# Ledger of designs, part 4: peptides against a protein of PDB entry 3ESW

Target 1, 322 residues: chain A of PDB entry 3ESW
Amino acid sequence: NNIDFDSIAKMLLIKYKDFILSKFKKAAPVENIRFQNLVHTNQFAQGVLGQSQHLCTVYDNPSWHSIVLETLDLDLIYKNVDKEFAKDGHAEGENIYTDYLVKELLRYFKQDFFKWCNKPDCNHCGQNTSENMTPLGSQGPNGEESKFNCGTVEIYKCNRCGNITRFPRYNDPIKLLETRKGRCGEWCNLFTLILKSFGLDVRYVWNREDHVWCEYFSNFLNRWVHVDSCEQSFDQPYIYSINWNKKMSYCIAFGKDGVVDVSKRYILQNELPRDQIKEEDLKFLCQFITKRLRYSLNDDEIYQLACRDEQEQIELIRGKTQ

## One batch from the design tools (peptide; made by RFdiffusion4, then SolubleMPNN)

Design b2_p13_4_s2
Fold by OpenDDE base, seed 1:
Structure b2_p13_4_s2 (fold): chain B 322 residues (1-322), chain A 13 residues (1-13)
Amino acid sequence: as target 1 above (322 residues)
Amino acid sequence: SKNEELVKKLLKK
C-alpha cells in the first residue's frame, strides 16, 4: 500500500489548523468563571484588564489618523525615508522601507516635533524659563483641562515672577499634537497613535516599574521590534536592563489583536520578584483577553495571528537561553 | 508559515 505521504501531510495540516482555531472558540463557562474570579480577586489582573479596555482599541480611530497625517510634515518625513532607502534598500527588498519609515518617525518625533518636559516654562516669563520653576504639587483638572482626558495637573511657581504655571498631564493624544510636550507617558501615547496612523501593526508596552514604549511588527524582520520614542531607539530591547541597569518585574504589550507578556524580551538581568500574580494565571489572563479581541476575526485571520503568536513565543524562549 | 513548514518538514521525515 503506497502511503500517500502528501495526503497524510494535508490531513495533518488541516487537523493542526482546526486545533489552533479550536483554542479561539467561545470560552467555556468554567473559563469565564476563572476569569471573573481572577479579575475580582487579583489587583494586578484587574489593572491589566483595565489597561486592555483602553490601550487595545483607543488608537484604532480613523478620524485621529487623518488629524495626525495632516499635522505631521509628511514631505520632510518621506524625503528622509527615500534618501536612506536609496542607500541600501534596493538590495534588501521593499519590506525594509517600513523599517526606514519607523526610524525616520523616531528621528522626526524626537528632533523636530515633540519636547521632553521635566518642568514647564513660566507662562508669564516665556521660553527657556523652566529652571526658575518650583513644583507645588498636583491637583485635579479645571473645566477646560477636563475636556482633554486630563487626570492630573502639576502645579509650578515661578521663582522670578511668582506666578503659577499649570502643567496638565493630558491623556488625549490629539491635544498632545497641540501641546507637543510631556514625559514618557505623553511621548509613548502620541507616538503609538502616529505609528498607527501610518497603518502599522503596533503595540503599547507597559512596564510596571514606571516606563512605557512601543513595539512595531516589522514585515522585513518578520518579528516584533522594540521602539522607544523617548530614546529614538529601534530594535534595542536591552537598553533598560543593560544600559540603564533597570530592575523590572513585568512588561505587558497591548495591541488591537492581543495582550502579551513580553517581559522575557526586556528583562535580561536584575529581575524583580514576579509576585503580583501566579504565572499560570497571568498566561490565562492574557490568552483570555486576546481571545476576546479576536472574536470578530475570520478563521484565516485567527490562524495567521496564532502562527505569529507561536513564533513570538519561540523567540521569547530562545532569548532567555542566550 | 514556519509552523506549517515545520509540520511539512516533520511529515517528510
Scores: peptide ipSAE 0.020, ipTM 0.494, DockQ to the pose 0.139
Fold by OpenDDE base, seed 3:
Structure b2_p13_4_s2 (fold): chain B 322 residues (1-322), chain A 13 residues (1-13)
Amino acid sequence: as target 1 above (322 residues)
Amino acid sequence: SKNEELVKKLLKK
């Protein structure tokens, strides 16, 4: 009996693909009930869901991409990318070129385009007057500020001229192209949109301990790469836990194709208690939202993304970037 | 995936 090993291998491949695809089918009634109960009873789960409804889709706006590309100095950016690419003598490949593009965008954004704002300058006294500003508190947006998805406005008084300066915390990234200033939230928001405008696979990473950054999927490195616009950082996931000695509990990545707990990539030491949700419930929640985001995809797209997810999970367990 | 590579190795044998 010649065992047809080729026939057995083909059959096993089909069964394996079907098994993987079965995990991404429409949620069973019991899973829907579990999901509804979780988001209604757990505040952290509700927060993750709320963030996913915004962050997973908001940056997939072609009109915004056009406005971004019209606003950036593309000639300068590509000139610098081409220069660095030529210097390193790499074989022509679109995949590695994209890593140089992201590195230049980090440089350009921090050095040439956007500013950190601890305190605003005085609207009356002009530039470099932030040292004279005293915080008076925060208030709701006025009618003009409300047009740009503003949740809060920080109020400052100038110690020199006595005038009031408003610092609106805008969530509209198009308004941030005009204002060109903010803190980690504004930086990450606009920079995420910038990366998306170049057609890149990008995730927004939320840290519970008041920081936010990006991940970019490098086709050259074949993995998710840490990207922090505030730090001009590329592939340095250790900077928070090691360099800053930051204590952290949760890091959650939000992208168009899924929601992933990426805490293991960034929380290398000084781990805070993960007491906001059961680990099994968080895993279930992220998987459930990810399934919903993939409902419109075909079987080949689902299978490809599932293979990528498995590779990422292996990476996160091993603590080694392959 | 590692499993896809394993299956490709099985198919090449």
Scores: peptide ipSAE 0.022, ipTM 0.508, DockQ to the pose 0.111
Fold by OpenDDE base, seed 5:
Structure b2_p13_4_s2 (fold): chain B 322 residues (1-322), chain A 13 residues (1-13)
Amino acid sequence: as target 1 above (322 residues)
Amino acid sequence: SKNEELVKKLLKK
């Protein structure tokens, strides 16, 4: 019997596709009950759900993308990208151009566009006066600040002139295009929107230990790539655990197509106890939210994303991103 | 616009 190995392979691929697609069907009643119980009984799960409801969708706003593209110096950006691509990019293929774009956006954002703000400058004394600022504490937003999704305002007094300066912690990324200053939260928020405005696949990574960054899906590298706008860092997931010697417990990535525990990419040493949720329940939660985010996608889109997810899981298990 | 052409060039890649 000449075993038609090609026919068997085709049949196995069809069955595999059907199996993968079956995982993304509407959740069973038992899964809905498990999900509801988990988010009502576990505070960490509730936090992940709450973040997903915002971070997975907020950046998919075409009007915001237009405002971003109108605000950036696109002529400078593309001039620099084209210059770097012309050196070696033609030999590596067209997909590498997007990596050059992300690297230039990191440079442009840190060097030309946005400012780190430990303390604000004095509104009265002007630029380079932050050294004279003393923190008085934090308060809620006023009526004007509240228009720009502001949860907290840091209050500073100038030691030189005695005037009060307010530093609103704006969560509206369009307001951040005007203010052009902040800490890791404002940096990551606006930079995530910037990357999305170029049509890129981007995730927002939340670390429980008070840091945030991005991941970009590189078509050239065929994987998710670490991107930190604060550090002008591309593909350096080790910087937190190794360079900073940071202790971490959880890193969760939030994107339009899914929520993923990416802790294994970033927590290389000094792991803190993962005691906020059972590992099985966290895995279930991320899968359940991801499944919900994909309900409107067609079978081919679901299959492509599922293949990408499996590749990422293999990468995270093998530790090969070193 | 020059920006639209550049964005279209990026979205086609």
Scores: peptide ipSAE 0.005, ipTM 0.406, DockQ to the pose 0.016
Fold by OpenDDE base, seed 2:
Structure b2_p13_4_s2 (fold): chain B 322 residues (1-322), chain A 13 residues (1-13)
Amino acid sequence: as target 1 above (322 residues)
Amino acid sequence: SKNEELVKKLLKK
């Protein structure tokens, strides 16, 4: 009896697919209880859940994507991408084009589009007057600022003219297309939306130690790639731990298809105590939220994402950004 | 998928 190895292989693949799919079925009652208890008893878990409710879905807005694409200089962007792609891209394959696009978007965003704002310019004295600004503190938004999802407003006094300048910390990324200024929060917020507007698979990475950045899924590299708009950085996950010598405890990635602890990608040295939640509970939480985000997906989509997740976990264990 | 390729490679051995 010639063992049809191809038939056995197909059967094993089917059984493996079914096994993987079984893990993404609706949560058992015990898992729901564990989840509810965790988010009610652990503040860090509650924070991760709260962030997931916003960050996992807010950027999947077609109307916002249209506004972004209408606002950016697409002719300049694609001209620059085409120029870089024409040098090397044809030899490397079509999938590398999106890597060139992300690199150009990083350049364009930092150099041509958005501004870093440590302190605002004086509204009265005009441009390049931030050096004359003294912080007076923060207050709640006024009626106009509140229209643009503003949680806080930083107040500054000009040492030259004595006038008050307000720096509202807008969370509405469409308002940020107008204001074109901010810190890491505003940069990452708008840049995440920009990347999403090009149809890219993007995650928002939250670091507990007051930084935020993106990850982009490169089809060329077949992995999640570090992307920091503030730094114009592509595939440099080491910049925080090594270059900045930053101490960090948690990095959590939020995307439409999942929530993932990506700390191992970025925390290469100077690790702070991970004492906010048990590791097993954090793993459970991220998996539970991820399952919920995938409940509407078909079996093939779930399987593909599960294969991607497994590959990422292997990468994170090996410490090799290949 | 790399896992399908790995399973195929494991089955070809």
Scores: peptide ipSAE 0.016, ipTM 0.471, DockQ to the pose 0.129

Design b2_p13_8_s1
Fold by OpenDDE base, seed 5:
Structure b2_p13_8_s1 (fold): chain B 322 residues (1-322), chain A 13 residues (1-13)
Amino acid sequence: as target 1 above (322 residues)
Amino acid sequence: DELVEKLKELLKK
């Protein structure tokens, strides 16, 4: 029996494609009911939904991309990328260029562009005066600060001159292009927009234990890659659990094409109780939101993304020791 | 199609 392996492979591929596409059809009434009940009864689920409504779409703004590209020193960035690519990139193929770009953007952002702000400098005393600043607490934004999606304003008094300095925690990434300072939230917010402005596939990763970072989909590595702008870190998902000895319970990635529980990539030890939601319900929630985000995509786009999702799930299960 | 090639390889084992 000459088994026509080619015919069998083609048939299996067709059946597999049809099966994958069937998962991304409009949600059944029972799934909608389950989703509504989950987000109304579980606070963590409501939080994930709320974050997805913002983080999955906010960075897909062409006007913002233009402003970013006009603000960055593109000549310096591309000069540095080209220099590093010319050394090693030609041997590894064209796809590695994007990895060099992300690495340079990490360098440029941390070293040349953005500043870490534990405490603001005194508005009266000028630069390098943060050591003299005493926190007085936080308040709501004023009329000017409220224009830039400001949730809270940290208030500081200068011990030297006695003046009050306001540190608004802006969520508008365009305002952050002007202020060029913040903590992990501002860093990750603006850096996510920067990466998106170069046409990259990027996710915003939220950790329940008060940290945030990015993931970039590397075509060279053919996987999602950890990217932390605060740490100038590329492909070091272990830094939180191992280097920081951080205890964590949840890491959720938010992108235009989906919401994914990426906890297994980052929580390598010191796992905190995952008691905020049932594992089955979290899996359902992420899949349901992902399905909704893909409703307007064509069959080929859905299939490509689903193949990428399966590869990621296999990676997360196998625990590739980097 | 990489998947077809992978399937062919898997079916030949």
Scores: peptide ipSAE 0.016, ipTM 0.513, DockQ to the pose 0.715
Fold by OpenDDE base, seed 3:
Structure b2_p13_8_s1 (fold): chain B 322 residues (1-322), chain A 13 residues (1-13)
Amino acid sequence: as target 1 above (322 residues)
Amino acid sequence: DELVEKLKELLKK
């Protein structure tokens, strides 16, 4: 009896696909009740939901992508990418080129485009005067600053001229293309938009311990890759736990297609208590939000993303990011 | 479908 292994394999693949798709069907009433109860009773869950409502969709703006691409020196960027790509001679296909692009964008952003702003320069004294600035505190935005999604303005006094300089903490990434300065929040916000503007699959990673970075899905490496614009870092998830000796509890990635607890990628040592939510509830929350983000996708898109999710979960369990 | 149940069991492990 010649077992038609090809027919069996096809049938198994169909049944497996159907099974995967069944997980992404509309949530049952009991799941909706569990979700509602969780976000109403757990502050951390409410925070994750609130962040997902913004971070998962805000960067999927074609008008912003156009403005970004018009603002960047694309000729310089692609010249440098082509130069670095040509050195390694790897006929390994078109997919590796995107890794070179992300590496150049990291270089370009940190070296040529954006500035770290611990303290602003004095508006009166001019450039390289930040050493003369004394923080006076923070206040709400004025009428002009409020136009650019500004939640807080840091106030500084110049020790030399006595004038006040305002440092608005803008959340509008288009305004950041003009100001070209900030801290980790502004860096990650604008850099996430920049990567998205090149058509890349990007997630915004929020760390509970006051840091933020990106992940990029490398088609070459076939995984999510750590990307930190502040550090000009590509594929160095260990930088926080090992190099900085940072203590961390939660790292959550927010993307258009899902919300994922990526703590296992970044928390390699110095783990803080994960006491903000039950692990089963966090897993449920991320899966539930992810399911909602995928409701408009077709069966093939859902299946491909589910396969990617499973590979990521295997990676996170095995610790085989490197 | 018995196959779906078996697949569910396999994927729970």
Scores: peptide ipSAE 0.019, ipTM 0.520, DockQ to the pose 0.071
Fold by OpenDDE base, seed 2:
Structure b2_p13_8_s1 (fold): chain B 322 residues (1-322), chain A 13 residues (1-13)
Amino acid sequence: as target 1 above (322 residues)
Amino acid sequence: DELVEKLKELLKK
């Protein structure tokens, strides 16, 4: 009996698809109870939920995408991408063009567009006066600053002229297109929006140890790629653990289609205790939020995303796919 | 479907 391998393979795929889809059905009552109990009893879980409610959806704003594209020098960006693609991109196929785009956006953002702000320049003395600024502390936003989702304002005194300069920590990424300055939070916030504005699959990665970055899903590499706008870094997940010798406990990725613990990608050494939540509860939490984010998707979309999730989990276990 | 081809390869082993 010639085993019809094609028929068996098709049958296995159907059964596998059905099995995967069954996992993304509406949460059972027991899962809802577990979720509610977890977020009410565990502060870390509550934090992850709170972050997901903002970061998973805020960047999916077509109006913001238009404003971004109108603000960037697209002619310069595409000129540079086309130049790099013309060197070797044709040999690698069309999907590599997006990797060149992300690399150019990293260059453009860091070199031409945005500024790192350890201390603000003095509003009275002008540019390159940050060295003369003494921190006085932080306060709440005023009425104008509050219009741009500002939680904190850092206050500085100029040692030269004695005037006070305010550095509002804006969370409105559209305001950041105007101010064009900040620290890792402002950099990552605006850069996440920029990448989203080009129609890319992007996640915001939160590290518990006061850093944030992006991940981009490369169709060329067929995986999530580390992207740090502050560092102009593409596919260098090791920079924190190895180059910075940073100690870390948790890295959580937030995207429109899911929440994922990506700690294994970035925490290569100097791991801090993961004592904020049980590993099983964190896994459950991320899966539960991910299911909720996918409730409106069709079966084919759910299946494709589930295949990506499985590939990512394999990658995170095996380490760098050679 | 790449997965069909992979499954065929796995079943032929």
Scores: peptide ipSAE 0.014, ipTM 0.505, DockQ to the pose 0.787
Fold by OpenDDE base, seed 4:
Structure b2_p13_8_s1 (fold): chain B 322 residues (1-322), chain A 13 residues (1-13)
Amino acid sequence: as target 1 above (322 residues)
Amino acid sequence: DELVEKLKELLKK
């Protein structure tokens, strides 16, 4: 009996697809109860949920994308991309062009566009006066600052003139296009929007130990790529654990299509206790949120994303991003 | 479909 391997393979693929799709069906009542109990009883879970409600969707704003593209020097960006792309002898239309674009966006953002702000300049004394600024603490936003999703305002006194300077920590990325300054939060927030504005698959990575960065899905590399706008870093997930010798416990990626624990990509040494949630509960939480984010997708989209997720999980288990 | 091809290869071993 000639085994029709083609028929068997097709049958297995159908059954596999059905199995994958079954995982993304509407949550059972028991899963909903587990989810509700988890987010009500575990503060870390509540935090992850809260972040997902914002970070997974906020950057999918076409109006914001237009404003970004109108604000950036696209001529300079594409000129530089084309120049570097041509140097390496690539043909037009290769998926690698997007990697060059992201690398140029990192360069442009850090060198030409955005400024790191440890301390603000004195509003009265002018530019390059941050050395004269003494922190007085933080306060709530005023009525104007509140228009731009400001949660806190850092207050500084000028040692030279005695005037107070406010450094509002804006969460509105459109306001950041105007202010063009901040720390890791503002950098990552605006840079995430910038990457999204180019139509890229981007995730916001939150680290519990007070850092944030992006991941970009490279079609050329066929994986999620570490992207840190503050560091002008592309595909250097080791930078925190190895170069900075940073201690970390959790890294969680937030994207339109899911929430993923990416700690294994970034926590290579100096791991802090993962005591905020049970590993099983975190896995459940991320899967549950991811499932909700995909409820409106068709079966083909769900299947493709599930395949991507599986490849990422394999990568994360193997600990080889290279 | 790469999966079908991989499955075919696995089934032929």
Scores: peptide ipSAE 0.017, ipTM 0.516, DockQ to the pose 0.719

Design b2_p13_8_s4
Fold by OpenDDE base, seed 1:
Structure b2_p13_8_s4 (fold): chain B 322 residues (1-322), chain A 13 residues (1-13)
Amino acid sequence: as target 1 above (322 residues)
Amino acid sequence: DELVKKLKKELEE
């Protein structure tokens, strides 16, 4: 009895693929009920859902991508990428070019394009006057500021001239191309859009303990890579837990194709209590949202993404990200 | 934002 091992292997692969695809079929009524109950009863779950509704889709705007590419100095960027690639990249293969691009975008963004704003300069006194600024508090946006998705405006008084300066916290990343200043929120928001505008697979990472950053999927490294525009950091997920000695509880990544708990990549020590939601419920929530984001994809796309997800989960469990 | 500012300052000192 010549057991056709090739036929058996093919059949097993088909069955495995079908099994994986079955996980991404339309949710059963019981799963919908569980999801609805979870987001209505758990505030953390509601927050994750709310963030996913914005962060997973907002950056997939072709008009915004065009505006970004028209605004950046592409000649300078590609000149620098080509220069670094010519030194080291030819030996490592063509896929490493994208890693050099992301590294240059980090440099360009921090050094040439965007500015950290602890306090704004006085609108009346001009540049380098932030030292004279006293915070008065925050208020709602005016009619002009409201056009650019502004939820809060920080108010400052100049100790020198007595005039009031407004620092609107804009959430419209296109407005940030004009203002070119902000804190971690504005930095990460615009930088996420910039990376997306180059056709990269990007996730927005939210940390509960008041920080945000990006991940990009490196085809060269074949994994998600930590990217922090504020720090000009590439593939240094340890900087928060180790270098900053930061205490953290949750890191959630939001992308067009899914929502993933990436806490294990970044929380290496000083873990805070994870008491906002049951671990099983968080896992269910992220999987449920991810499933919804993939409803329009074909079977091959779903299978490829599922394989990538499994590889990431193995990486996170084994601590092989570094 | 405030925590990040503090941490950045501490890392630059």
Scores: peptide ipSAE 0.016, ipTM 0.526, DockQ to the pose 0.011
Fold by OpenDDE base, seed 5:
Structure b2_p13_8_s4 (fold): chain B 322 residues (1-322), chain A 13 residues (1-13)
Amino acid sequence: as target 1 above (322 residues)
Amino acid sequence: DELVKKLKKELEE
């Protein structure tokens, strides 16, 4: 009985592909009912859905990509990438070039382009006057600030000249190319757009405990890689739990092709109670949103992404990212 | 945002 192992392997691969594709078919009526009930009854689920409606698609704007590329010093960036690639990259293959690019973009963004803003400088006294600024509170945007997707404006008084300085928290990343300052929200927002403008596969990671960062899919490492623009950090998912000793409950990644609970990558110790939603319901929610985001994709694209998802889930279970 | 602000201040001290 010459068991044609090649024929069996081919048949198993076909059956496996069909099985995977079956998971991404249009949702059954019962799944739609479960989804609707979940987002109407659970506030955390509603929040995840609301974030997905914005974060999964907002950065896929070709006009914004063009504006970003026209604004950055591309000559400097590529010069630095080419220099580092020439030292080590040829031996490791072409796919490592994108890792060098992301590392240079982290450097360029933090060192040359964007500024951390604890407090704004005084509009009257000029640069390096933030130490003289006293917070008065926050208010809604004025008519001009409202043009740039501003939800909140922080108000500061200068202790030296007595003038009021407004620090609008802009959510328009194109406005951030002009202002070139902010906190973790502005940093992550604009940096996510920058990475997308280079054609990279990027997710926005939301942490419930008031932080945000990115993930980049490295073709060289063949996995999602932690990227924090605020910290100029590449592949250091441990920095929050270990270095900062931060307590966390949820980390959710939002990308064009899916929503993923990535908490296991970042919550290594000091886990807070995960009491906002049942684990099964969160898993269902992320899968359901991911399924909807992939409805327009062909079978080959769906299969490739599903294989990537399975690899990530295995990685998250095995803890092998260290 | 506020937590990151606090952590950065603590790292700069």
Scores: peptide ipSAE 0.021, ipTM 0.608, DockQ to the pose 0.010
Fold by OpenDDE base, seed 3:
Structure b2_p13_8_s4 (fold): chain B 322 residues (1-322), chain A 13 residues (1-13)
Amino acid sequence: as target 1 above (322 residues)
Amino acid sequence: DELVKKLKKELEE
């Protein structure tokens, strides 16, 4: 009896797909109760949920993507991408082109487009006057600043002229296209939008210890790649733990298709206590939010994403990000 | 933000 191995393989694939899909079915009442109890009783869980409600969807705005693409020097960007791509002898149509694009966007953003703002320049004295600025504290936004999703405004006094300069911490990434300055929050916010505007799969990574960065899903590398616009860094997840000797407890990635604990990718040493939530509860929370984000997806999309999730989990367990 | 600011300063020095 010639065992039709192809038929068996197809049947196994179908059964496997059905098994995977079964995991993404609508949450049972017991899971809903567990979720509700967790977010109401655990502050960290509530924070993750709150962030997911914003970060998982805010960047999926076609109008914003158009504004970004109209604002960037696309001719320069693609010229540089094409130059570097050709230099390395790649053929047209290779998935690696997107990696070159992200690398150029990192260069362009840091070198040509956006500015790090430790202190603002004095509005009266002009450029390169930040050294003369003394922080006075923070206050709420005024009526104009409030139009651009501003939560806080840092206030500075010029030691030279005595005038007050305001540094509003805008959360509207479109306003950041105008202001072109900020700290890690503004950098990551706008850069996440920029990457998404090119049609890329991007996650916003929140670190509990006051840093934020991106992940890009490289089709060439077939994995999530660390991307830090502040550092012009591509695929260097070690920079925080090793280069900065930063102590960290949690890194959570927020994307349109899921919320993932990516701490294992970035916390290589100097791990702080993970005492904000039980590990099983954090895992449950991320999975539960991820399921909710995928409720509108078809079976094929769910299956493909689930396969990607499994690959990522294997990567995170093995420590083989590089 | 302050921690990142400090770390950046330390890396630029």
Scores: peptide ipSAE 0.021, ipTM 0.593, DockQ to the pose 0.010
Fold by OpenDDE base, seed 4:
Structure b2_p13_8_s4 (fold): chain B 322 residues (1-322), chain A 13 residues (1-13)
Amino acid sequence: as target 1 above (322 residues)
Amino acid sequence: DELVKKLKKELEE
C-alpha cells in the first residue's frame, strides 16, 4: 500500500488549519462569562482590557497617518535610509530595508524631531529655563487641553519669575506633532503612530513599572523586534533588565491583531512578583481579547496570524533573547 | 516616568 504521504500531509494541514480556526470562532457563552467575571473582579485585567480598547485600534487611523507623513521630513529620512542601506551593500527590495527605516526613524525622532521633557521651560522666561522650574503637583486639564485627550497636567512654578507653567500630558499623538516634547508616554505614543504611518506592524508595549516602548514586526528577522524611541534602541530588549537593572513584573504588548504578554522578552532578571492576576487568567484574557480583535479577519489571515503567534510563543519560551 | 528619568540620567553620565 503506497502511502501517499503527500495526500496525508495535505489532509493533516487541512485538519491543523481547521483546528487553529476553531480556536478563533466566536467565544462560547462560558468563555464570555469567564471574561466578564475576570474583568469585573480583577483590576489588572480591567486595566489590560481598557488599554486594549484604545491601544489596539487608535493608531489605525489613515487621517493620522497622512498628517504624520506630511509633518515629518521624509526627504531627510529616506535620504539617510538609502545612504545607510547602500553603504551596507544591500540590494533594493530586500526586506531588511524596513529595519533601516525603523533605525533611521529612531535616530530622526530622538535627534531631530522630539524632545525629552523632564521639566518644561518657563513659558515666560523662554528656552532652556527648565532648571528654574519647581513641580507643584498635577491637576486636571483645562478646556483647551481637554481637546487633545489630556488626562493630567503637571504644574510647575518658575523660581526666577514666579509664573506657573503647565505641562499637559497629551494623549493625542497629533498634538504631540506640534508640541514635540514629552516623556516615555508621549514618545512611545507618537512614535507608535509614526511607525504605523509607514505601514509597519507595530505593537505598543506597556510595562507595569512605568515605562512604555514599541515592538516592530521585522519581515527580515521574521519576529517582533524591540523598539524604544526614548533610547534610540532597536532590538535591545535586555536594556531594561540588564543595563538599567530595572525590576519589572509585566510587559504587555498591544497591537491591532492581538494582546500578548511579552514579559519573558524583557524581564531577564530582577523579576518582581507577578501577583496582579493568575497566570492562567492573564493568558486567557490576552487570548480572549486577541480572538475578539480577529473576528473580522478571514480564515487565511487568522491562520497566518496564529502561525506568527506560535512562533512568538516558542521564542518567548526558549528565552532566546539576544 | 520619574524612575525612567532617573535611570536615563544615570545611564547618560
Scores: peptide ipSAE 0.021, ipTM 0.624, DockQ to the pose 0.011; fails the geometry check

